# Designs tried in a protein design run: peptides against a protein of PDB entry 4N78. Part 212

Target 1, 186 residues: chain A of PDB entry 4N78
Amino acid sequence: HFQVICRLLGYQGIAVVMEELLKVVKSLLQGTILQYVKTLMEVMPKICRLPRHEYGSPGILEFFHHQLKDIVEYAELKTVCFQNLREVGNAILFCLLIEQSLSLEEVCDLLHAAPFQNILPRVHVKEGERLDAKMKRLESKYAPLHLVPLIERLGTPQQIAIAREGDLLTKERLCCGLSMFEVILT
Target 2, 155 residues: chain B of PDB entry 4N78
Amino acid sequence: MAELQMLLEEEIPGGRRALFDSYTNLERVADYCENNYIQSADKQRALEETKAYTTQSLASVAYLINTLANNVLQMLDIQASQLRRMESSINHISQTVDIHKEKVARREIGILTTNKNTSRTHKIIAPANLERPVRYIRKPIDYTILDDIGHGVKW

## One batch from the design tools (peptide; made by RFdiffusion4, then SolubleMPNN)

Design b2_p22_7_s1 (from b2_p22_7 with A11T K12R E13Q R16L K21S)
Fold by OpenDDE base, seed 4:
Structure b2_p22_7_s1 (fold): chain B 186 residues (1-186), chain C 155 residues (1-155), chain A 22 residues (1-22)
Amino acid sequence: as target 1 above (186 residues)
Amino acid sequence: as target 2 above (155 residues)
Amino acid sequence: DPFDTITDEQTRQVVLEAFESL
């Protein structure tokens, strides 16, 4: 589903969706969540000492349950605050999954374009073969597929310009060095 | 351009007029042949003359039609070539616009990005044995992982 | 018959001209 969304929206659509999600997250954090956090800070026990280990796990749990009873019984916390936190979490996860899906699509595009852009994979050299000779053979094999040089030879000046720009756009991808998710966390 | 204009304005209209004129002339020839056959004492000669005129008339009409047809075909070829050139121009404009839109889109999304921290991972000593690229079997993303986080609609 | 007034030579000339115009 996320791959389909990425393909459908493209860079422009993804940018718009991400911007809107950031606005929503900001609104939730600075609004409702902040208010509840302030209220919780006011009702939080000022002194909460760690119980002695001698009380065992059940006793320690009961102690904390008693100390936090007022907070746990705060009905609005569960219904409103936790819901907003879930929404924020979902938005973050959505952004992450979109970025991952986009990166996969970009990598696939790069791989598909590579033979046409003189990007050759490292060839496995069997024992006894010279790497240089094998690479040269590979280069010669794929030389006719180099699109930009082919168009430069056979195309009009306008076609050459478009081909060069298209080649550049194909090579320049977000997955090569950029992250959206890091900005979202910021 | 000059050739197309000549075809459209002179050759094709001229050929059409010639065909219309030929119709009128053929009618006159037919009338003559009929009358000549009736009036002639030598019916055999009159018949042979009629045959000759008929053959000539058919040949001339065939020639006129062929000439006109060739001119029309030539006109269509020139027009087709012009349309192809126009299509090429439109395609070029379309591609230019698409490239521009893509550049704008990339700038917009670029504002939402930061450089990936390339952790200086130590020199991955390329293992001598190039592990065969494990065929990345795209495991379908199990979206059930999200069921616990949001209002997962249990379908 | 209006064709009876046309001399054979005149008719021939008209036909020849018609054929030359084709």
Scores: peptide ipSAE 0.019, ipTM 0.632, DockQ to the pose 0.004
Fold by OpenDDE base, seed 5:
Structure b2_p22_7_s1 (fold): chain B 186 residues (1-186), chain C 155 residues (1-155), chain A 22 residues (1-22)
Amino acid sequence: as target 1 above (186 residues)
Amino acid sequence: as target 2 above (155 residues)
Amino acid sequence: DPFDTITDEQTRQVVLEAFESL
C-alpha cells in the first residue's frame, strides 16, 4: 500500500502529505498533549517514595496504584490524551513507512537506470575468471545503452540538455543522503 | 513553406488542369484518327498513324499522372515532416515542463529532509601520509548496500 | 476535298503541338 501511495503521490505529493502531517503532529504535541502533561504534572504526587521491599510486588503495585489513583481515573486522559498520542504514533509510523517505501522505489529506479548511466554492478567472478576481463565485457555490452553519450552524439542541443538534466535528476535521489524521518523526529 | 505552397496552389492544380486538357485533346485525336481511317484509301497507313497517336497519348497521360502523383506524394511528405517537427517541439516543451515540475517537487521535499548522519564511529584515523589524491575513481554506486533494504524482491 | 485535308492537317498540327507541350 505504501509503495502504491509513493508512486501515486510522487515527490510533490509526499512532500505535501508530510508537511501536513508535521503540522498535525505539532498541533497535537503543542496543544492537547502539552496541556494534559501540564495538568498531570500538577496532579503528580510531590513525594512518591519507593515503598519498602517487604510489601512485595503486589503491595508495591497497590501502593503506586493508590498514589496514582487520581491520574489513572482521569477519564479525559484515556479518551482524549491517549487518542492524540495514538494519532501522533500513527503519523510517525506513516512517515517512516512512506520514507522506507520511497527509498525502495528510488533504489529500484536507480537500478533500472544504471545500465543506461554506465553504472555497472560488481559482478561475481567465478574462480579463474579475471575480474577486469569480465568488467570490460560488461562495459562493452552496455556501452550502446549509455543514454547521455548516445544523445550527445545523435541528438539536438536541446535533447542533449534535457538528457543531461534527466541524468542528473536520476542520479540525485533522497536515499543517497537525505532523510525525512529524522526531520520528523526532530 | 514556399515549396508546400507552390505544390498546393500551383503544381497540383496545374497538373489536374493539364490532365483535363489532355482528356479533351485525346478526344480530338480519337476523332481525327477515326475520320482519317474512314477517309483514307490506305487503311494500313491510317491504322499505323492511329497506333502512333495512341502510343503517344498513353505516354503523355502516363507522364501527367506520374508527375501529379509525385507532386502529391511530395506534398504529403512535406506535411508529414512538418507534423513530425511539431511533435518534436511539443515533446520538447513537455519534457521541459516535466523537468521543471520535478525540480520543484524535489525542492519541496528537500525542505523536509536532513542529511543522514552516518554515525560510522570508525575514527578514520587520518593516515599521516597524505597519499596523493587518489584520482576520483567514480566508485560504482555499490547497490549491494541496498540489498538488505526491502523484504519483497526475492529474485 | 482539299479543305478537309487542310483541316485534318491543322488538327493534326494542333494535336502534335499539344502533345509536344506536354
Scores: peptide ipSAE 0.026, ipTM 0.634, DockQ to the pose 0.004
Fold by OpenDDE base, seed 3:
Structure b2_p22_7_s1 (fold): chain B 186 residues (1-186), chain C 155 residues (1-155), chain A 22 residues (1-22)
Amino acid sequence: as target 1 above (186 residues)
Amino acid sequence: as target 2 above (155 residues)
Amino acid sequence: DPFDTITDEQTRQVVLEAFESL
């Protein structure tokens, strides 16, 4: 599903969606969530010490549950605050999945374009073969497919310019070194 | 442009008119041949003359048709070439616009990106010192402070 | 027919001219 979304929206659509999600997240964090957090901080027990380790994990959990019982039972936390946190969480997950899907699409595009851009994979060399010779043969084989050089030789100046720009746009992808998700987390 | 105009306005219409005129002339020739044959005392000679006119007429018509056809073909070739040039121009503009749109889109999404930092995993250093157990004094929490927060969704 | 009044020679000449114009 996310792959389809990436294909449909493209860079522009993804950007718009991400921006809107960021606005929503910001609004939720700075608004309702912040207010609840502040209130909770005010009502939190001033002294909540770790119970003795002798009580074990269940006893410790019960202790904290008892200390925070009134907070846990606060209905508005469940209905409003936790819902907003879910929304934030969903937004984060959405962004992550979109980025991953986009990266996959970009990699596919790069792979498809590679033969036309003189980007050749490292060939597995069998024992006794020279890597250099094999690579040269491969380069020679795909040389006629190099789009930019071909257009530079046969095309008009305008076509050459377009081809170069297209080539650059094809090569430069977000997956090469950029992350949207990191920005979302900040 | 001048050649195409000449073909469209002069050569092709002229050729069509010539063919039409030839039809009229051929009818006259036929009438002449018929009358000549009827009136001639030497029927054989009249027949041979008719054959000669027929051959000439056919040759002339064939020439006119061929010339007209060639002119039409030439016109079509020129028009096809013009269309190809126009198509090329349109395609160039379209591609330029698409590239521009893509660049804009990439700038927009780029604002939402940062360089992939290999985050050095900050080692969560566990605090070394076990805090001594302090006696828990239970104080009732007053949650009335929260009553003014939220839209009051009653469960 | 305007050609009915034309002599055979005149007719012949018209025909020849017609063919030459083709």
Scores: peptide ipSAE 0.032, ipTM 0.622, DockQ to the pose 0.004; fails the geometry check
Fold by OpenDDE base, seed 2:
Structure b2_p22_7_s1 (fold): chain B 186 residues (1-186), chain C 155 residues (1-155), chain A 22 residues (1-22)
Amino acid sequence: as target 1 above (186 residues)
Amino acid sequence: as target 2 above (155 residues)
Amino acid sequence: DPFDTITDEQTRQVVLEAFESL
């Protein structure tokens, strides 16, 4: 589903969605959640000492239930605050999953474009074969597929310009060094 | 453009008119040949004259058709070339617009990105001092020390 | 009829001119 969303929205659509989600998250955090946290801090027991171990697990549980009774009985905490926290959590997860899906798509695009851009994978060298010889052979094999040099040789100035720009756009992907999720967490 | 216009406005219509005029003239020639054959005392001469006119007429029509056909073909070739040029221009514009849109989109999403901190996996420098595993010498817990603290029922 | 001869020659001339113009 996230892959389909990424394909449908593209970079622009993803940017818009992410920006709006960030606004929503900010609004939730600075508004409703902050208010509830402040309220919870006010009702939080100032002194909560660890009960004696002699009371056993049931006694300790009852102690904490008693100390936190006001918080547990706060119905709005369960319905509104936790819901808002879920929304924030969902938004974060959504952003993460979108970024992951986008990264996968970009990697696939890079891999598909690589033979046409003179980007060759490091070939596994079997014992006894020279890496350099294999790489040269591979370069020679894919040399006819290099689109930009081909267009530079045969194309019009306009076609060359478009090809260079297209090549640059194909090479420059977010997955190569950029993270959206890190921005979301800050 | 001037050549195409000349073909469309002058050469092709002119060729069509010439063919039409040729048709009318051929009909007159046919009538003349028929009447001449009927009225002539020398039917052999009349027949030879008819053959000559027929050959000439066919040659003339063939020439006119060929000329017209060539002009039409030339017109079509020019139009095809113009269409190809237009297609190329449209494609160029489309590609330019798409590239521009993509650049804008990338700038927009780029604002929402930061450089991946390739945290150089700090080589966990294994602390050089392998703290010697303190051999946990399990000292046997002498439980007799606890005998005095518990209200053990002295029997 | 001299008129028939003239008409035939005139017709011939018109036909010849028509063919020469082709």
Scores: peptide ipSAE 0.028, ipTM 0.640, DockQ to the pose 0.003

Design b2_p22_7_s2 (from b2_p22_7 with A11T K12R E13A R16L K21S)
Fold by OpenDDE base, seed 4:
Parts: sequence; C-alpha cells; structure tokens
Structure b2_p22_7_s2 (fold): chain B 186 residues (1-186), chain C 155 residues (1-155), chain A 22 residues (1-22)
Amino acid sequence: as target 1 above (186 residues)
Amino acid sequence: as target 2 above (155 residues)
Amino acid sequence: DPFDTITDEQTRAVVLEAFESL
C-alpha cells in the first residue's frame, strides 16, 4: 500500500502529506499533550523517593502504583491523552513507512536507469575469470545504451541539455543521503 | 512556407481546374469525333483521327493527374514535416516543464529531509587475526522448520 | 451543339485548341 501511495503521490504529493502530518503532530504535541503533561507534572508527587531495592520488583511496582494512583485514575488521561499519543505514533509510523517505501522506489529507479548511465553492477567473477575482463565486456555491452553520450552525438543542443538534466535528476535521489524520518523526530 | 502556400493556393487548385477543363474538352472532342466519323466519306481516315485524339487525350489526362498527384504528395510531405517539427517542439516544452516540476517537487520534499548521518563507520580495526574466511558451507536451507507454520498444503 | 455553326475547318481548329488545352 505504501509503495502505491508513493508512486501515486510522487515527491510533491509526499511532501504535502508529510508537511500536513507534521502540522498535525505539532498541534497535538503543543496542544493537548502538552496540557496533559503540565497537569500531570503538577499532580506528580514532588518527593518520589526511590524505593529501596530490598522491596523487590513487586514492591517497587506497588510503590509506584500507589504514588501514581491519582494519575492512573485520571480518566481523561486514558481517553484523550493516550488517543492523541496514538495519533502521533501513527503519524510517525506512517512517515517511516512512506520513507521506506520511497527509498525502495528510488532504488528501483536507480537500478533501472543504471544501464543507461554507465553504472554497472559488480559482476560475480567465477573462479579463473578476470574481473577486469568481465567488466570491460559488460561496459562494451551496455555502451550503446548510454543515453547522454548518445544524445550528445545525435541530438540537438536542447535535447542534450534535457538529457543531462534528466540524467542528473535520475542520479540524485533522497535515498542517497537524505532522511525525512529524522526530521520528523526532531 | 512559400512552397506550401504555392502548392495550396496555386498549383493544386490549378491542377484541379485543369482536370475539370480537360473533362469538358474531352467531351467536346468525343462529340466531334463521333460526328466526324458519321459525316465523313472516308471512315478510315476519321477513325485514325479519332485514335490520334484519343491517344493525345489520354496522355494529357495522365499527365495532369500525375502532376496533381505529385503536388498533393509534396504538400503532404511538407505538412508531415511541419507536424514533426511541431511535435518535437511540444515534446521539448513538455520535458522542460516536467523537469522543472520535478525540481520543484524535490525542493519541497528536500525541506523535509536531513542528511543521513553516515555514522563514521569506526574503522573496523581489522582484527589482527584474519579469521580464515569460514568456507561458506551452503547448508541447504531446511525448510521443514516452516512446515508447522502456516496452512501450507502438505504435499 | 456548340459546333453546329462551325465549318469543318473551324470545328477542327476548335477541337485542336481543346486538345492543346488538355
């Protein structure tokens, strides 16, 4: 599904969706969640001494449960705050999955364009074969497919310019060095 | 452009008119030949004259048709060439626009991106002991471990 | 018949002209 979304939206559509999601997340964080956090901070016991380790895990849990009883019993926390946190979480996950899907699409595009751009995969060399010889053979095989040189030879100046720009755009992808998800986390 | 205009405005219409005129003239010639044959005392001479006129008429019509056809073909070739040029221009514009749109889109999404911190791969200090490449013994993947997982048809 | 009033020579001339126009 995310792959289809990426294909349908393209870079522009993804950008718009991501921007809107960021706005939503920001609104949730700075609005309702912040208010609840502030309220929770006010009702938090000012002095919460770490229980002695001697009480064991159950005793420590009971201690914290007792200390946080008022917070846990706060009905609005469960209904509204947790819902907003889920929404934020979903938005984050959505962004992550979109980025992953986009990266896959970009990689596929790069791979498909590679033969036309003189980008050759490392060939598996069988025992006894020279890598260089195989690479040369591969280069010679795909040489006629090199689009930019072909257009430079046969095309008009305008076509050459377009071909070069297209080549550059094809090579420059987000997956090569950019992350959207990191921006969302900041 | 001048050639196409000449073809469209002068040569082709002129050729069409010539053909029309030829039709009228042929009819007149036919009538003449018929009457001449009927009225002539020398039927053989009249017949030979008719044959001559028929041959001439046929040749003339053939020439006119050929000329007109060639002019039409030439016109079509010029038009086809113009269309190809126009198509090329449109394609160029389209591609330019698409490239521009793509650049804009990339800028927009780029604002939402940060550089991937390629963590400096700590120099994998090559462990001094190059562990001998463990011969990748292709252990056959025992897929039987998955036999209990899922609704797979037991073959 | 546009040729009815034309002498044989005149008719021949007209026909020849008509053929030349072809």
Scores: peptide ipSAE 0.027, ipTM 0.635, DockQ to the pose 0.004
Fold by OpenDDE base, seed 2:
Structure b2_p22_7_s2 (fold): chain B 186 residues (1-186), chain C 155 residues (1-155), chain A 22 residues (1-22)
Amino acid sequence: as target 1 above (186 residues)
Amino acid sequence: as target 2 above (155 residues)
Amino acid sequence: DPFDTITDEQTRAVVLEAFESL
């Protein structure tokens, strides 16, 4: 699903969605969640001493339950605050998954474009073969597929310009050095 | 442009008119040949004359048709070439717009990104001196030292 | 009909010759 979303939205659509999600998250965090947290901090016991181990696990649990009774009984905490936290969590997860999906798509695009851009993978060298010779042979094999040089030779000045720009855009992808998720976490 | 205009306005219409005129003329020639054959005392000569006129007429019509056809083909080729040029121009504009849109989109998403901290995996420089692994002799932990610490049951 | 004496082959030959002369 996320892969399809990435394909449908493209960079622009993803940017818009991410921006809106960030706004929503910010609103939730600075608004309702903050308010509930402040309220919870106010009602939280200032001094919570560890009960003696002699009370056993049930007694200790009852002790903490009693101390936190006011918090646990706050009905709006479960219905509103936790829901908002879930929404924030979902938004974060969504952003993560979108970025991952986008990165995969970009990598695929780069891999597909590579033969046309003179980007060759490191080939496995069998015993007795020189890597350099094999790479040279590979380069020669794919040389006719180099798009920009081909267009530079056969195309009009306008076509050459477009080809160069297209080549640059193809090479420059977010996955090469940029992260959206890190921005979302800050 | 001038050539196309000449074809459209002069050559092709002119050729069409010539064909229509030729049709009328051929009918007259046919009538003449028929009458000449009926009235002539020398039927063989009249027949030969008819053959000559027929040949000439066919040649003339063929020429007119060929000329007209070539002019039409030329016209179509010119128009096709113009359309191809127009298509090329449109494609160029379209591609330019698409590239621009992509650049804008990338800027927009770029604002939402930060540089990946590529932790330079420090090349683990293998320390030159392989310190001989000191054989770790596990000494059993004597937990009796903790017997006095806490509310544990003294056995 | 005087035109019946002109065979299709003869007519074709004459027409072809006429075309070649153009």
Scores: peptide ipSAE 0.018, ipTM 0.644, DockQ to the pose 0.004
Fold by OpenDDE base, seed 1:
Structure b2_p22_7_s2 (fold): chain B 186 residues (1-186), chain C 155 residues (1-155), chain A 22 residues (1-22)
Amino acid sequence: as target 1 above (186 residues)
Amino acid sequence: as target 2 above (155 residues)
Amino acid sequence: DPFDTITDEQTRAVVLEAFESL
């Protein structure tokens, strides 16, 4: 699903969606969640001492339940605050999954473009074969597919310019060193 | 442009007129040949003359049709070439616009990105022996890791 | 005979002119 979304939206659509999600997250964090956090801080016990270990696990649990009773029974916390936190969580997950999907699409695009851009993978050398000879064979095999040199030889100046720009745009991808998700976490 | 205009405005209409005129002339020739044959005491001579005129008329009409046909074909070729050039121009504009849109989109999304912190906080346990900094050999990106993802060409 | 008024030369001239115009 996320791959399809990435394909449909493209870079521009993804950017718009991410910006809007960031706005929503910011609004939730600075608005409702902040207000609830402030309220919770006010009702939080000022002094919460660790009960003695002698009370055992059930006694300790009962102690904390009693100390936090007002917080646990705060109905608006469950209905509104936790829902907003869930929305924030979903937004974060969405951003992560979109970035991952986009990275996969970009890598696929790079792989598909590679033969046309004189980018050859390192071939596994079987025992007894020279790496250099294999690479030379691959280079010779794909040499006719090198798009930019081909257009430079046969194309008009305008076509050459477009081919070079297209080649550059094809090579430059976000997955090469950029992260959107890190910005969202900040 | 000038050649196409000449074909459209002069050569093809001229050829059509010539063909029409030839029809009228052929009718006159036919009438002459018929009358000449009827009136001539030497029917054989009249017949041979008619044959000569028939051959000449056929050759003339064939020439006119061929010339006209060639001009029409030439016109169509020029028009086809013009259409191809227009298509190329439109494609060029379209590609330019698409590249521009892509650049804008990349700028927009770029604002939402940060450099991947490659800081592997691996506690560099300083190996006791200061081995010389191994020159960062750019390991070519091993794309084989993606060979299992999708219907990609297994190399 | 109305055909007697058209001399062979006149007819030939008309035909020749018609063919030269082709």
Scores: peptide ipSAE 0.031, ipTM 0.634, DockQ to the pose 0.004; fails the geometry check
Fold by OpenDDE base, seed 3:
Structure b2_p22_7_s2 (fold): chain B 186 residues (1-186), chain C 155 residues (1-155), chain A 22 residues (1-22)
Amino acid sequence: as target 1 above (186 residues)
Amino acid sequence: as target 2 above (155 residues)
Amino acid sequence: DPFDTITDEQTRAVVLEAFESL
């Protein structure tokens, strides 16, 4: 699903969605969540000591339940605050998955374009074969597919310009060194 | 442009008129031949004359049709060439716009990005024992694993 | 030969039809 979303939205659509999500997250964090956190901090016991281990797990649980009774019984925490936190979490996950999916699409694009851009993969050399000879053979094989040189030879100046720009845009991808998710986390 | 205009305004209409005129003339010739045959005492001679006129008329019509056809073909070729040029221009504009849109889109998304911290700050927790740094042997990504996936060029 | 006359009329008709189709 995320791959399809990436394909449909493209860079522009993804950017818009991400921006809106960031706004929503910011609003949730600075608004409702912050208010609840402040309230929780006020009602938090000032001194909460670890109970003795002799009380066992049930006794320890009861102790903490008693100490946090006001927090646990705060109905709005469950209904509103946790919901908002869920929304934030979902937004973060969405952004992560979009970025991952986009990276995959970009890699695919790079791979598809590679033969046309004189980008040859390192060929596995079998024992006894010379790597250089094999690479030269591959270069020769794919030489006719080099788009930019072909257009430079046969095309109009305008076509050449477009081809070069297209080539550049094809080579430059976010996956090569950029992260959106890191920005979202800051 | 001048050639196309000449074809459209003069040559083709002129050829069509000539062909139409030829049609009316052929009808007259046919009537003449029929009457001549009926009235002539020498039917054989009249027939031979009719054959001669028929041959001449057919040759004339064939010539007119051929000329007109060639002119029409030439006109179409010129128009096709013009359309191709227009198409090329439109395509160029379209591509330019698309490239521009893509650049804008990339700028917008770029604002939402940061450089991947390649800082492998692996906290080198110095293992207490100086185990010799296992040379990270970059296993070359064997892309051959992908050779069977997709419509890629079989190597 | 009456057939020659028919052929001429047919030829005329074909020619006329061809002209009408233009």
Scores: peptide ipSAE 0.016, ipTM 0.639, DockQ to the pose 0.005

